# Designs tried in a protein design run: peptides against a protein of PDB entry 5EFW. Part 39

Target 1, 141 residues: chain A of PDB entry 5EFW
Amino acid sequence: TTLERIEKNFVITDPRLPDNPIIFASDSFLQLTEYSREEILGRNARFLQGPETDRATVRKIRDAIDNQTEVTVQLINYTKSGKKFWNLFHLQPMRDQKGDVQYFIGVQLDGTEHVRDAAEREGVMLIKKTAENIDEAAKEL

## One batch from the design tools (peptide; made by RFdiffusion4, then SolubleMPNN)

Design b1_p14_4_s2 (from b1_p14_4, 9 letters changed)
Fold by OpenDDE base, seed 2:
Structure b1_p14_4_s2 (fold): chain B 141 residues (1-141), chain A 14 residues (1-14)
Amino acid sequence: as target 1 above (141 residues)
Amino acid sequence: MEFYRDEDGVIREV
């Protein structure tokens, strides 16, 4: 789809389905994570977590989903081959006209290092802007 | 647009 071809790392999940599965993934996300679309659609995104993924950070993501709020964190994720990467991750709800959550948008900025200061702020601005663009593009879902 | 890390370690917009 046109949505899947957006040249950013992102997924859309459906919290109204059991375990909030991924229902869309960008081509870039598939390339980053080394999974096929068939391997990830219908799954919860937790398969990206591994031994060095900070559990407190994961809990922040879970809390945001439960509370239907946005969150921005950095966490270690793993590719299919087991390669670690730092994920500057932004998650936000996609709401309908009534204000009810329909989906979540997850945007990933990958890197070899944990970023701080100006680099972090720049990355945050980028992934938040990306999420807004995806929200607008996905209104037809 | 300004960002900060809150007491919970989450990046927020001010």
Scores: peptide ipSAE 0.020, ipTM 0.523, DockQ to the pose 0.800
Fold by OpenDDE base, seed 1:
Parts: sequence; structure tokens; C-alpha cells
Structure b1_p14_4_s2 (fold): chain B 141 residues (1-141), chain A 14 residues (1-14)
Amino acid sequence: as target 1 above (141 residues)
Amino acid sequence: MEFYRDEDGVIREV
């Protein structure tokens, strides 16, 4: 099974390249965002942001990347056609055997509304577990 | 697993 065929919304980015571009995107992610793979690969994921995306939340994501840490937030994202969705987003570094950051894994749980309480907790558990599974799968490639 | 939102609005694990 190829990495792209994993049935979850995720991307892998390369912080060692200029502007931390997406180097892998799942089929599900492409379906969610309405982009082709060719439109996604090599680009920074900021194209998902739009007018109602909270800039403070985006800064938290940027800080996590700069500090090589994980972060979990909810933010407004946009499909290619301009449809808004709430993205419960988890980002974490993928480290090599020496502990150095090689990539970042971004996992997205989409929804028509901001999730709260038990639904948010369930979503967080799911996307964090997904990120760990992706990390393991990517190590074998 | 338990989660909470910290003072910065980030979801954290207890």
C-alpha cells in the first residue's frame, strides 16, 4: 500500500526545503480540498487559508514548526472552490534515528462546524493517532 | 487520554 492511499486526510512537508513545501498528500486530502496532486506538491500549505482564517492560530502553527514541536488547533480552511470548512488540525515533527527533524506530518479532520467538548476530544485522539500511524508508515518508505 | 485548551487556545494533553 502506498502512502497516498492511506484513508485519512494528511500531508507531509519538508522543512529542509525553501518554504516547507508539501511533498506527500493523501488521496483523501485531495478530495477534501478539491485540488489535484500536481496543484499541491511543492507548495506551502498556506493556500488553504482565507479571509476568515484566524491569523493568531496560523502563528501558533508557525511557532510549532520553528520550535520543532507539535500543535493541535482548529481553523477555517477553504477548498479550491472557496467552500469554508473547520479544520481540526494536528501537526508534529517526523524525526530520524538521531532525533533530528526530517519532515512534518499534518493531519486534518474536516467539519462543517467548530467541534466542542466530547466531539473535539474524540477528534483530537483520532488525528493524533493518525499522525503516529503515518509516522510509522513513512519510516518504511 | 484527556485533553484541555490552554491559555493560548492550543489543545493539550493532560
Scores: peptide ipSAE 0.205, ipTM 0.776, DockQ to the pose 0.810
Fold by OpenDDE base, seed 3:
Structure b1_p14_4_s2 (fold): chain B 141 residues (1-141), chain A 14 residues (1-14)
Amino acid sequence: as target 1 above (141 residues)
Amino acid sequence: MEFYRDEDGVIREV
């Protein structure tokens, strides 16, 4: 779909399904994580975690999902080949017209629109804005 | 542990 071709790293998950699986992933996300679309659709995003992933940070993400709130964190994630990377991650609910949570949007920093040494604050602003743009683009889901 | 920012601006482990 055109949504998949948006040049940002993101996933959309469905909290109404068991274990909040990924139902959509951008091409950029697949490139970042080294997975195929087939390998990740229908799975919970926890496959990105590994030995050095901070468990307290993971709990913050879980709490945000459970409480239907947004969260922004940085955590160690792993590609399919086992490469570690710092994931500046923003997650926010996508709500229907009634205000109920329909999906979650997860955005991973890609730095494509900022100087390589952008401050964390700039990165946070970028991924939050990206999430809003994805929300608008994904209204047809 | 050392990290670098790759060509896409993603922080990677060296």
Scores: peptide ipSAE 0.015, ipTM 0.439, DockQ to the pose 0.042; fails the geometry check
Fold by OpenDDE base, seed 5:
Structure b1_p14_4_s2 (fold): chain B 141 residues (1-141), chain A 14 residues (1-14)
Amino acid sequence: as target 1 above (141 residues)
Amino acid sequence: MEFYRDEDGVIREV
């Protein structure tokens, strides 16, 4: 679809389904993570985590989902082939006209290192803006 | 937009 072809790494998840599975993934996300669409859809995004993924950071993500709030973190993720990457990750709820959470939008900015200072700030601005754009584009969901 | 889980456990669009 047009949404899938947006040149950003993102997923949309459905917290109304068991285990908040990914219901949509961009082509770029598939390329980043080295998974097929069939391997991803219907799964919780935790499959990207691995041995060096910081559990406290994961808890922040979980808490944001449970509280239906946004969060921005950096964490180590793994591709299908086991390659590590630093994921500057932003998650935010997509709400309906009544204000109820329908979905979550997750945006990933991949990097070879943990970014700080200006690079981090720039990345955060980018992924937050991307999430807003995805929210607008995905209103048909 | 509606979704369902198919026989392979994959989420599909209705």
Scores: peptide ipSAE 0.029, ipTM 0.605, DockQ to the pose 0.020

Design b1_p14_4_s3 (from b1_p14_4, 8 letters changed)
Fold by OpenDDE base, seed 3:
Structure b1_p14_4_s3 (fold): chain B 141 residues (1-141), chain A 14 residues (1-14)
Amino acid sequence: as target 1 above (141 residues)
Amino acid sequence: MEYYRDADGVIREV
């Protein structure tokens, strides 16, 4: 689809389905994580976590989903082959015309290091803007 | 038992 070809790392999940599975993944996300589309669709995104993923950060993500709010965090994620990367991750709800949460948009900015200060602020602005662009693009489907 | 990995990289049971 046109949405899949957007050159950003993102997924769309459906919280109305059991365990909030991924229902859409960009080509870039597949490349980043080294998974096929078939391996990802229908799964909860927790498969990216591993031994060094901070559990407190994961809890922040869980709380945001439960509370239907946005969140921005940095956490260690793992590719299929086991490579670690720092994920500057932004999650936000996509709402329908009634204002109810329909989907979640997750945007990933990968890096070799935990970003700080100005670099972090820049990354946050970028992934938030990306999420808004994805929201608009998805509404056109 | 069905399992899936969520967008956060967490494996959950379906």
Scores: peptide ipSAE 0.047, ipTM 0.644, DockQ to the pose 0.027; fails the geometry check
Fold by OpenDDE base, seed 5:
Structure b1_p14_4_s3 (fold): chain B 141 residues (1-141), chain A 14 residues (1-14)
Amino acid sequence: as target 1 above (141 residues)
Amino acid sequence: MEYYRDADGVIREV
């Protein structure tokens, strides 16, 4: 679909399915993570985590999903080949007209280093705006 | 189109 070709790193997950699996991934996300679409569809995104991934940060993500809220964090993720990257990650619910959560949108901004201060704020604004754009695009499909 | 992985690890359409 045209949605897959949006030049941003993102996934859409379905919290109504067991373990909130990825049901949609952009081409850019596949390139970033070095996985094929077949390897990741139907899986929880935790396969990106590894030894240096902060477990407290992961718990923040889980809590946001459970509470159906948005969250923005930075965490170490790993590509299929084992390369580490800092993931500035934003997750937010996609809601229907009644306000019920239908999906989650996850947006990833990759970097070699943890971003701070103005750079972090800029990245946060970018990935939040991206999530809103994806929300609108997905509703039109 | 939505997808999931079934208990056998096969990609299925939702």
Scores: peptide ipSAE 0.031, ipTM 0.651, DockQ to the pose 0.021
Fold by OpenDDE base, seed 1:
Structure b1_p14_4_s3 (fold): chain B 141 residues (1-141), chain A 14 residues (1-14)
Amino acid sequence: as target 1 above (141 residues)
Amino acid sequence: MEYYRDADGVIREV
């Protein structure tokens, strides 16, 4: 099974390239966001943001990238057609054998509602586990 | 495969 065919919503970005572009996207992510692969690769993931995306939450994501740490947040994202969805988003660095950051893994869990309590905890566990699985799979790239 | 968009907007392999 190729990495792209993993049935989870995820991207891999390269912070060593200008503006930390998406260098890999799963088929599921393309289906969720309504973009083609050609429209996404080489772009910063900020194109998912829109008018109702909370700027403080976006700053948390930016801070995690700058500090090379993981973060889990929930924010409004938009499809290509302009449909809003709640994105439970987890981002973590992918490190090489020396411990240096090579890439970032972003995992998205979509929903029509802002999830809370037990549903949020379950979603967080799922997307974190997914990120770890992708990290292991991506080492073969 | 890994890709990025170059300065000319062309998809390139990483």
Scores: peptide ipSAE 0.054, ipTM 0.709, DockQ to the pose 0.021
Fold by OpenDDE base, seed 2:
Structure b1_p14_4_s3 (fold): chain B 141 residues (1-141), chain A 14 residues (1-14)
Amino acid sequence: as target 1 above (141 residues)
Amino acid sequence: MEYYRDADGVIREV
């Protein structure tokens, strides 16, 4: 789809389906994670987690989904081949005109290191803006 | 129970 061709790492998930599966994944996300679209769609994004993924950070993501709020965290993720990367991750709900949550937008900024200070602020600003752009684009399709 | 991994790599129950 046009949405999936947006040149950023992102997914859209459907919390109204069992286990909040990925329903859209950008080409960049597939390239980052080393999965095909067929391998991603219909799955919960937890397959990116591994041994060094911080469980407390994962809980923050879970809480945000359960509470239908946004969250921004950094966590270790793994590609299909097992390569580790730092994921500066932003998640936010996509709401309908009534204010009900329809989907979640997840945006990933990958890196070889945990980012701090100005680099972190810049990354957060970027992924949040990206999420807003995706939200707007998805509603206009 | 059915599970899937979300975009954050978190396992969720269906």
Scores: peptide ipSAE 0.059, ipTM 0.682, DockQ to the pose 0.031; fails the geometry check

Design b1_p14_4_s4 (from b1_p14_4, 8 letters changed)
Fold by OpenDDE base, seed 5:
Structure b1_p14_4_s4 (fold): chain B 141 residues (1-141), chain A 14 residues (1-14)
Amino acid sequence: as target 1 above (141 residues)
Amino acid sequence: MKYYRNEDGVIVEE
């Protein structure tokens, strides 16, 4: 789909299905994580976690989903080949016109070279803006 | 472990 070809790292999940599985993933996300689309669709995104992933941070994500709120965190994730990376991750609910949650949008930081401290702040702004753009683009789902 | 930000702006393991 055109949605999948958006040049940002993102997924859309369906909390109305058991275990909130991924229902859409961008091509960029697949490239980053080294998975095929067939390998990830229908799965919970926890397959990106590994031994050094901070469990308290994971709990923050889970709490945000349960409470239907947004959250921004940094956590260690793993590619299919086992390569570790720091994921600056933003998650927010996609709501219908009645205000009910339909989906969640998850955005991962994409490429830009900056000093870490400044890059983190800029990255947060970018992924939040990206999430809003995805929300608008995905309203046809 | 050591980490750095690569050319794609992603913090990765060295």
Scores: peptide ipSAE 0.014, ipTM 0.421, DockQ to the pose 0.041
Fold by OpenDDE base, seed 2:
Structure b1_p14_4_s4 (fold): chain B 141 residues (1-141), chain A 14 residues (1-14)
Amino acid sequence: as target 1 above (141 residues)
Amino acid sequence: MKYYRNEDGVIVEE
C-alpha cells in the first residue's frame, strides 16, 4: 500500500484484535528488523525483544497501551538475525472522531534518512512528527 | 550511556 511505502520505520497495530497484532509495517521497518512482511503481520511486536531488553521499559510500553496513551522510550531490540540495536521508540494511539482508540502507531528511529547527529532529542522530535504524519495518512484505513 | 549512529543510521551503544 501507499502507507507501507512511507520511508520511515513504523508499524500500525490493532488493539481490538487479540494480542494487539501488527496490521501494517513499512518497508523500512522490514529492512531494519530483517523480517518479511509475511513474518510480521498478525504478530505482536514483542518478538523484537530479547535478553538485554529492559523489562521496566517494556512495562512502560504496556502501560501506555493499557491506558491508551502515548509513550516515548529507548530500548534494546533484536533483528531476525539476532543483531542488537537501540530502538528510539514512540507509540501513540490513533483515535476516531469520537475519541475512541482504533489503532496504535509505533515509530522506530529512522535509519533510512540522514540525521545530523546522535542526539536523542532530535530523534524524538522526528519520530513524533512521523507519527503525526502517519496518523493523517492512515485516516483512510 | 553514550551512543553513536552506525553506518546504517541505527543508534548503538558505545
Scores: peptide ipSAE 0.018, ipTM 0.451, DockQ to the pose 0.053; fails the geometry check
Fold by OpenDDE base, seed 3:
Structure b1_p14_4_s4 (fold): chain B 141 residues (1-141), chain A 14 residues (1-14)
Amino acid sequence: as target 1 above (141 residues)
Amino acid sequence: MKYYRNEDGVIVEE
């Protein structure tokens, strides 16, 4: 799928299905997390969490989904091999023509962040823009 | 713990 080949780290989930499973994952996301597409599709994204993942941050994500709002956080995630990484994560709803939530778009930092004081703000702006681009590209879902 | 930026630009544990 053309959507899968977009060179950004992202997933699309379906909150209308039980446990809000991932229904789409980009190639870049698979590379980052070290999972195959088969291992990812149909699962809730919580498999990325581990011992050092901050529970309060996870709750913020859950609250955003429940409230159908966007959220941006940074949290520790784990690859399939157990490698720990910091994930600058943005989540936002994808709405239909009537304004109802159909999906959620989750975007992970894709390598554009700098190691500077303003790096987080720059990263946030970028992943938000990425999410909007994905929203436009995924309208055919 | 120390971290580095991988090829994808993500900060990972060293």
Scores: peptide ipSAE 0.008, ipTM 0.400, DockQ to the pose 0.038
Fold by OpenDDE base, seed 1:
Structure b1_p14_4_s4 (fold): chain B 141 residues (1-141), chain A 14 residues (1-14)
Amino acid sequence: as target 1 above (141 residues)
Amino acid sequence: MKYYRNEDGVIVEE
């Protein structure tokens, strides 16, 4: 099983490269956002933002990256065709054996994943667990 | 601001 085919929306970014570009994206993420893999690899994930994306929320994400911490937020994102969706987004660092940040894992949850619960808390638990699973899978590759 | 997932699985504002 390849990492790309995990049935969750996620990306991996490289903060050691200029502008923290996406270096990996799941097939599900591409389907959600309507982009091809070639269109997003090597780019910063900010292309998902648009006019109604809350700037304060974006700043929280920026701060988490700068401080090398995790963050969970909800924000408006846009597909390639311009469709808006609410994104429950979780970001956390992937650390090496020495504890140094190697990558960031970003997980997105929207309406494409049917959840029987209506609570935000359940979604948060899901995306955090997903991030941990991705972390483990990526280390084994 | 509080959010929830509706019957269609979409995150919406409460």
Scores: peptide ipSAE 0.016, ipTM 0.395, DockQ to the pose 0.068

Design b1_p14_5_s1 (from b1_p14_5, 4 letters changed)
Fold by OpenDDE base, seed 4:
Structure b1_p14_5_s1 (fold): chain B 141 residues (1-141), chain A 14 residues (1-14)
Amino acid sequence: as target 1 above (141 residues)
Amino acid sequence: YERFLEDKALALSK
């Protein structure tokens, strides 16, 4: 499918199911996080968080989901093996034709360091554009 | 579109 051909790190979650589980994960996301598809489908994406993940940032993500808004943050995430990476993360709702939220799109740009200034702006533009591409691709299915 | 994602959601919710 067009959605499956997007070679970016992303997931789609279903907020209408208990705990907003991942219902789709890109191959790149699996490679990044070192999880198999079977290990993560049906789970909340919080398994990427760990000791150094900023709780205030996590709260921003939670608030965005609760308020059905988009958010862009940087946070420490962990691979299955425990490797830390800075995740420039963008989340936005996927709405139906009536405007109702059906899913959330989460896009991850991984990096070894926290990005700032021009690098951050560039990354934000990239992941936001990716989210829009995912939204369009999903709606074409 | 909706059917594709809902099928996955339903499968995973079981």
Scores: peptide ipSAE 0.128, ipTM 0.766, DockQ to the pose 0.273; fails the geometry check
Fold by OpenDDE base, seed 5:
Structure b1_p14_5_s1 (fold): chain B 141 residues (1-141), chain A 14 residues (1-14)
Amino acid sequence: as target 1 above (141 residues)
Amino acid sequence: YERFLEDKALALSK
């Protein structure tokens, strides 16, 4: 499908299911996080968090989900093997034709360091554009 | 769109 052809790190979650589980994960996301699709589907994405993940940043993500809004943050995430990476993360709701939230799109830009200034702005633009592409691709299915 | 994602959601809801 068009959605499956998007070569970016992303997941789609279903807030209408208990604990807003991942219902779709891109191949790149699996490669980044070192998990299999079987290990990820049905789980809340919080398994990527670890000791150095900033709790205040996590709260921002939670608030965005609760309020059904978009958010962009950077946070430490962990691969299955325990490797840390900086995740420039963008989340936004996917709405139906009535405007009701059906899913959430999460896009991840991985890096070895916290990005700032121009690099951050560029990354933000990229992941936001990616989220829009995912939204459009999903709605065309 | 809806069919594809609904199928995924349905599978996970079981």
Scores: peptide ipSAE 0.121, ipTM 0.758, DockQ to the pose 0.282; fails the geometry check
Fold by OpenDDE base, seed 3:
Structure b1_p14_5_s1 (fold): chain B 141 residues (1-141), chain A 14 residues (1-14)
Amino acid sequence: as target 1 above (141 residues)
Amino acid sequence: YERFLEDKALALSK
């Protein structure tokens, strides 16, 4: 499918199911996080968090989900092996024809360091555009 | 589109 051909780090979650589990994960996301698809599907994405993940940033993500809004943040995430990486993360709702939220799209831009200034703006534009591409691709199914 | 993702969600909900 067109969705499966998007070569970026992303997941799709279902807020209508208990604990908003991941229902789709891209191959790149699995490679980034070092998890198998079987280990990921059906789980809330919070398993990526760890000791140095900023709790205030996590709260921003939670608030966005609860309020059904988009959010863009940078936070420390961890691979299965415990490797830390900076995640420039964008989350946005996928809405149906009536405007009701059906799913959430999460896009991850991984980096070895916290990005600032022009680099951050560029990354934000990239992951937002990616999210829109995912939204369009998913709706073509 | 909707059926595809719903089928995946349904499978995971079990």
Scores: peptide ipSAE 0.067, ipTM 0.716, DockQ to the pose 0.273
Fold by OpenDDE base, seed 1:
Structure b1_p14_5_s1 (fold): chain B 141 residues (1-141), chain A 14 residues (1-14)
Amino acid sequence: as target 1 above (141 residues)
Amino acid sequence: YERFLEDKALALSK
């Protein structure tokens, strides 16, 4: 499908199911995080968090989900092997034609360091554009 | 669109 051919790090979650589990993960996301598809599908994305993940930033993500809004943050995530990376993360709701939230789209831009200034702005533009592409591709299915 | 995502959601709801 067009959705499956998007070569970016992203997941789709279902907030209508218990604990808002991941229902789709891109191949790139699996490669980044070092998990298999079987290990990820059906789980909440919090498994990416670890000791140095800022809890206040996580709360911002939780609030966005609860309020059905978009959010962009940067936080420490961990691969399956325990490698730390800075995740420039964008989350936004996917709405039906009535405006009701059906799913959430999460896009990840990985980096070995915290990005700032122009690099951060560029990354934000990229992941937001990616989220829109995912939204459009999903709705064409 | 609805069929693809609903199939995924349905599978995970079980």
Scores: peptide ipSAE 0.122, ipTM 0.757, DockQ to the pose 0.279; fails the geometry check

Design b1_p14_5_s2 (from b1_p14_5, 7 letters changed)
Fold by OpenDDE base, seed 2:
Structure b1_p14_5_s2 (fold): chain B 141 residues (1-141), chain A 14 residues (1-14)
Amino acid sequence: as target 1 above (141 residues)
Amino acid sequence: FEEFERDRALALSR
């Protein structure tokens, strides 16, 4: 499918299932996080959080899900081996023809540093464009 | 649609 050919870090979650679990993960996402498909599918993505993950930022993500809106944040995430990375994260709802939310798209841009200014703007544009590509690809399903 | 359906099925099996 067009969806599986998008070579970016992303997941699709299903808010209509208990605890909004991951129902699809790109190969790049698995490589980034060091998890297998069997380890993460059916789970909420919060397993990427750890001691240094800012709780206020996590609340922004939760609020966006509850309100069925998009959000863009930077937060510390952890790989399976415990390696920290800065995640420039974009989340947006995927809506059906009636306008109802059916899925959420989560796109991750990983880095060793918290990015600011022009670098941040560039990253935001990239992950937002990626999310739109995923949304369009998913319409083929 | 193979990969999406595979992942979705696996997720739903949990």
Scores: peptide ipSAE 0.679, ipTM 0.955, DockQ to the pose 0.901
Fold by OpenDDE base, seed 5:
Structure b1_p14_5_s2 (fold): chain B 141 residues (1-141), chain A 14 residues (1-14)
Amino acid sequence: as target 1 above (141 residues)
Amino acid sequence: FEEFERDRALALSR
């Protein structure tokens, strides 16, 4: 419950399972995306994508997962009701003490507009810091 | 969603 209650939009996925499913979603993420927890857990996060989601950006995310690296991108996502939002998205691996990837942390900053310049930089700093906080919190459990 | 993974999720959510 503690991790769920972190007031940020985030998910944790398990790349060791088929199709890297979401194994954890924050309350805020559920609210943002309009899905229930039951609808999300066990699924790959690609259900957020839609017609206007840039496929090249999606490939960057896939490549980061495959290469076990972090990535920060901005892409169109869709809520359950079909509402579009710009997702400033940061993904990074969560590693164990041996350095092996256990999970990925995905953090979403939603917006009605594609952000640039100072706003983008500020958002990137925020979501990266959030990911680090989640990493630390999760490792303490 | 596998039962085992549900347990893992619950563990993470503590």
Scores: peptide ipSAE 0.035, ipTM 0.691, DockQ to the pose 0.116; fails the geometry check
Fold by OpenDDE base, seed 3:
Structure b1_p14_5_s2 (fold): chain B 141 residues (1-141), chain A 14 residues (1-14)
Amino acid sequence: as target 1 above (141 residues)
Amino acid sequence: FEEFERDRALALSR
């Protein structure tokens, strides 16, 4: 689909379904994580977590979902083959015309290192802008 | 959001 072909790492989840499953994943996300689309649709995104994933950071993500707010964090994630990567992750709600949360957009910027300072700020701006672009594109469907 | 409905249907089937 057109949305799937957006050349960014992202997923869309449905918080109105049990366990907030992934209902949409970009081609780039599948390439990054080494999963097929069939393997990840219907699953909560926690399968990306592993032994070195910081639990406090995961709790920040959970709190943002529960509170229906946006959040930006960096955390260790794992590919299907077990490869670690630093995920600069941005999550934000997609709202309907009434203002109610309909979906969440999750954008991933992968890296081999934890980024700081100017590099982090640049990455944050990029993934936030990406999320807005996805929001706009999705609303046209 | 026709595409989302399709994907959601696929997700629910798993």
Scores: peptide ipSAE 0.032, ipTM 0.694, DockQ to the pose 0.520
Fold by OpenDDE base, seed 4:
Structure b1_p14_5_s2 (fold): chain B 141 residues (1-141), chain A 14 residues (1-14)
Amino acid sequence: as target 1 above (141 residues)
Amino acid sequence: FEEFERDRALALSR
């Protein structure tokens, strides 16, 4: 499918299930985070957080989910092996034809470094575009 | 959506 061919770091979550679990993960996401598909599917994505993850930023993500809005943040995440990486993260709801939230799309920027200024703006544009591509590809779901 | 269905099924199995 078109969705399956998107070679970017992303997940799809289902807010209609308990704790908004990951229901799809791209191969790139698995590679980035060092988890297997079996380890993460059905889990809330918060397992990527760790000691240095800014809690205020996490709250922004939670608020966006609760309010069914999009958000773009940059936060420390951790791989399975405990490696820290900066995650420029974009989340947005995927709505059905009625306008109701069906899923959430979470996109993680390629790379693991903290980005600022022009690089951040570029990254934001990229992950937002990616999210739109995912949304388009998943409309048939 | 073979891969999507696969992942969703696995997720739902939890």
Scores: peptide ipSAE 0.691, ipTM 0.958, DockQ to the pose 0.950; fails the geometry check

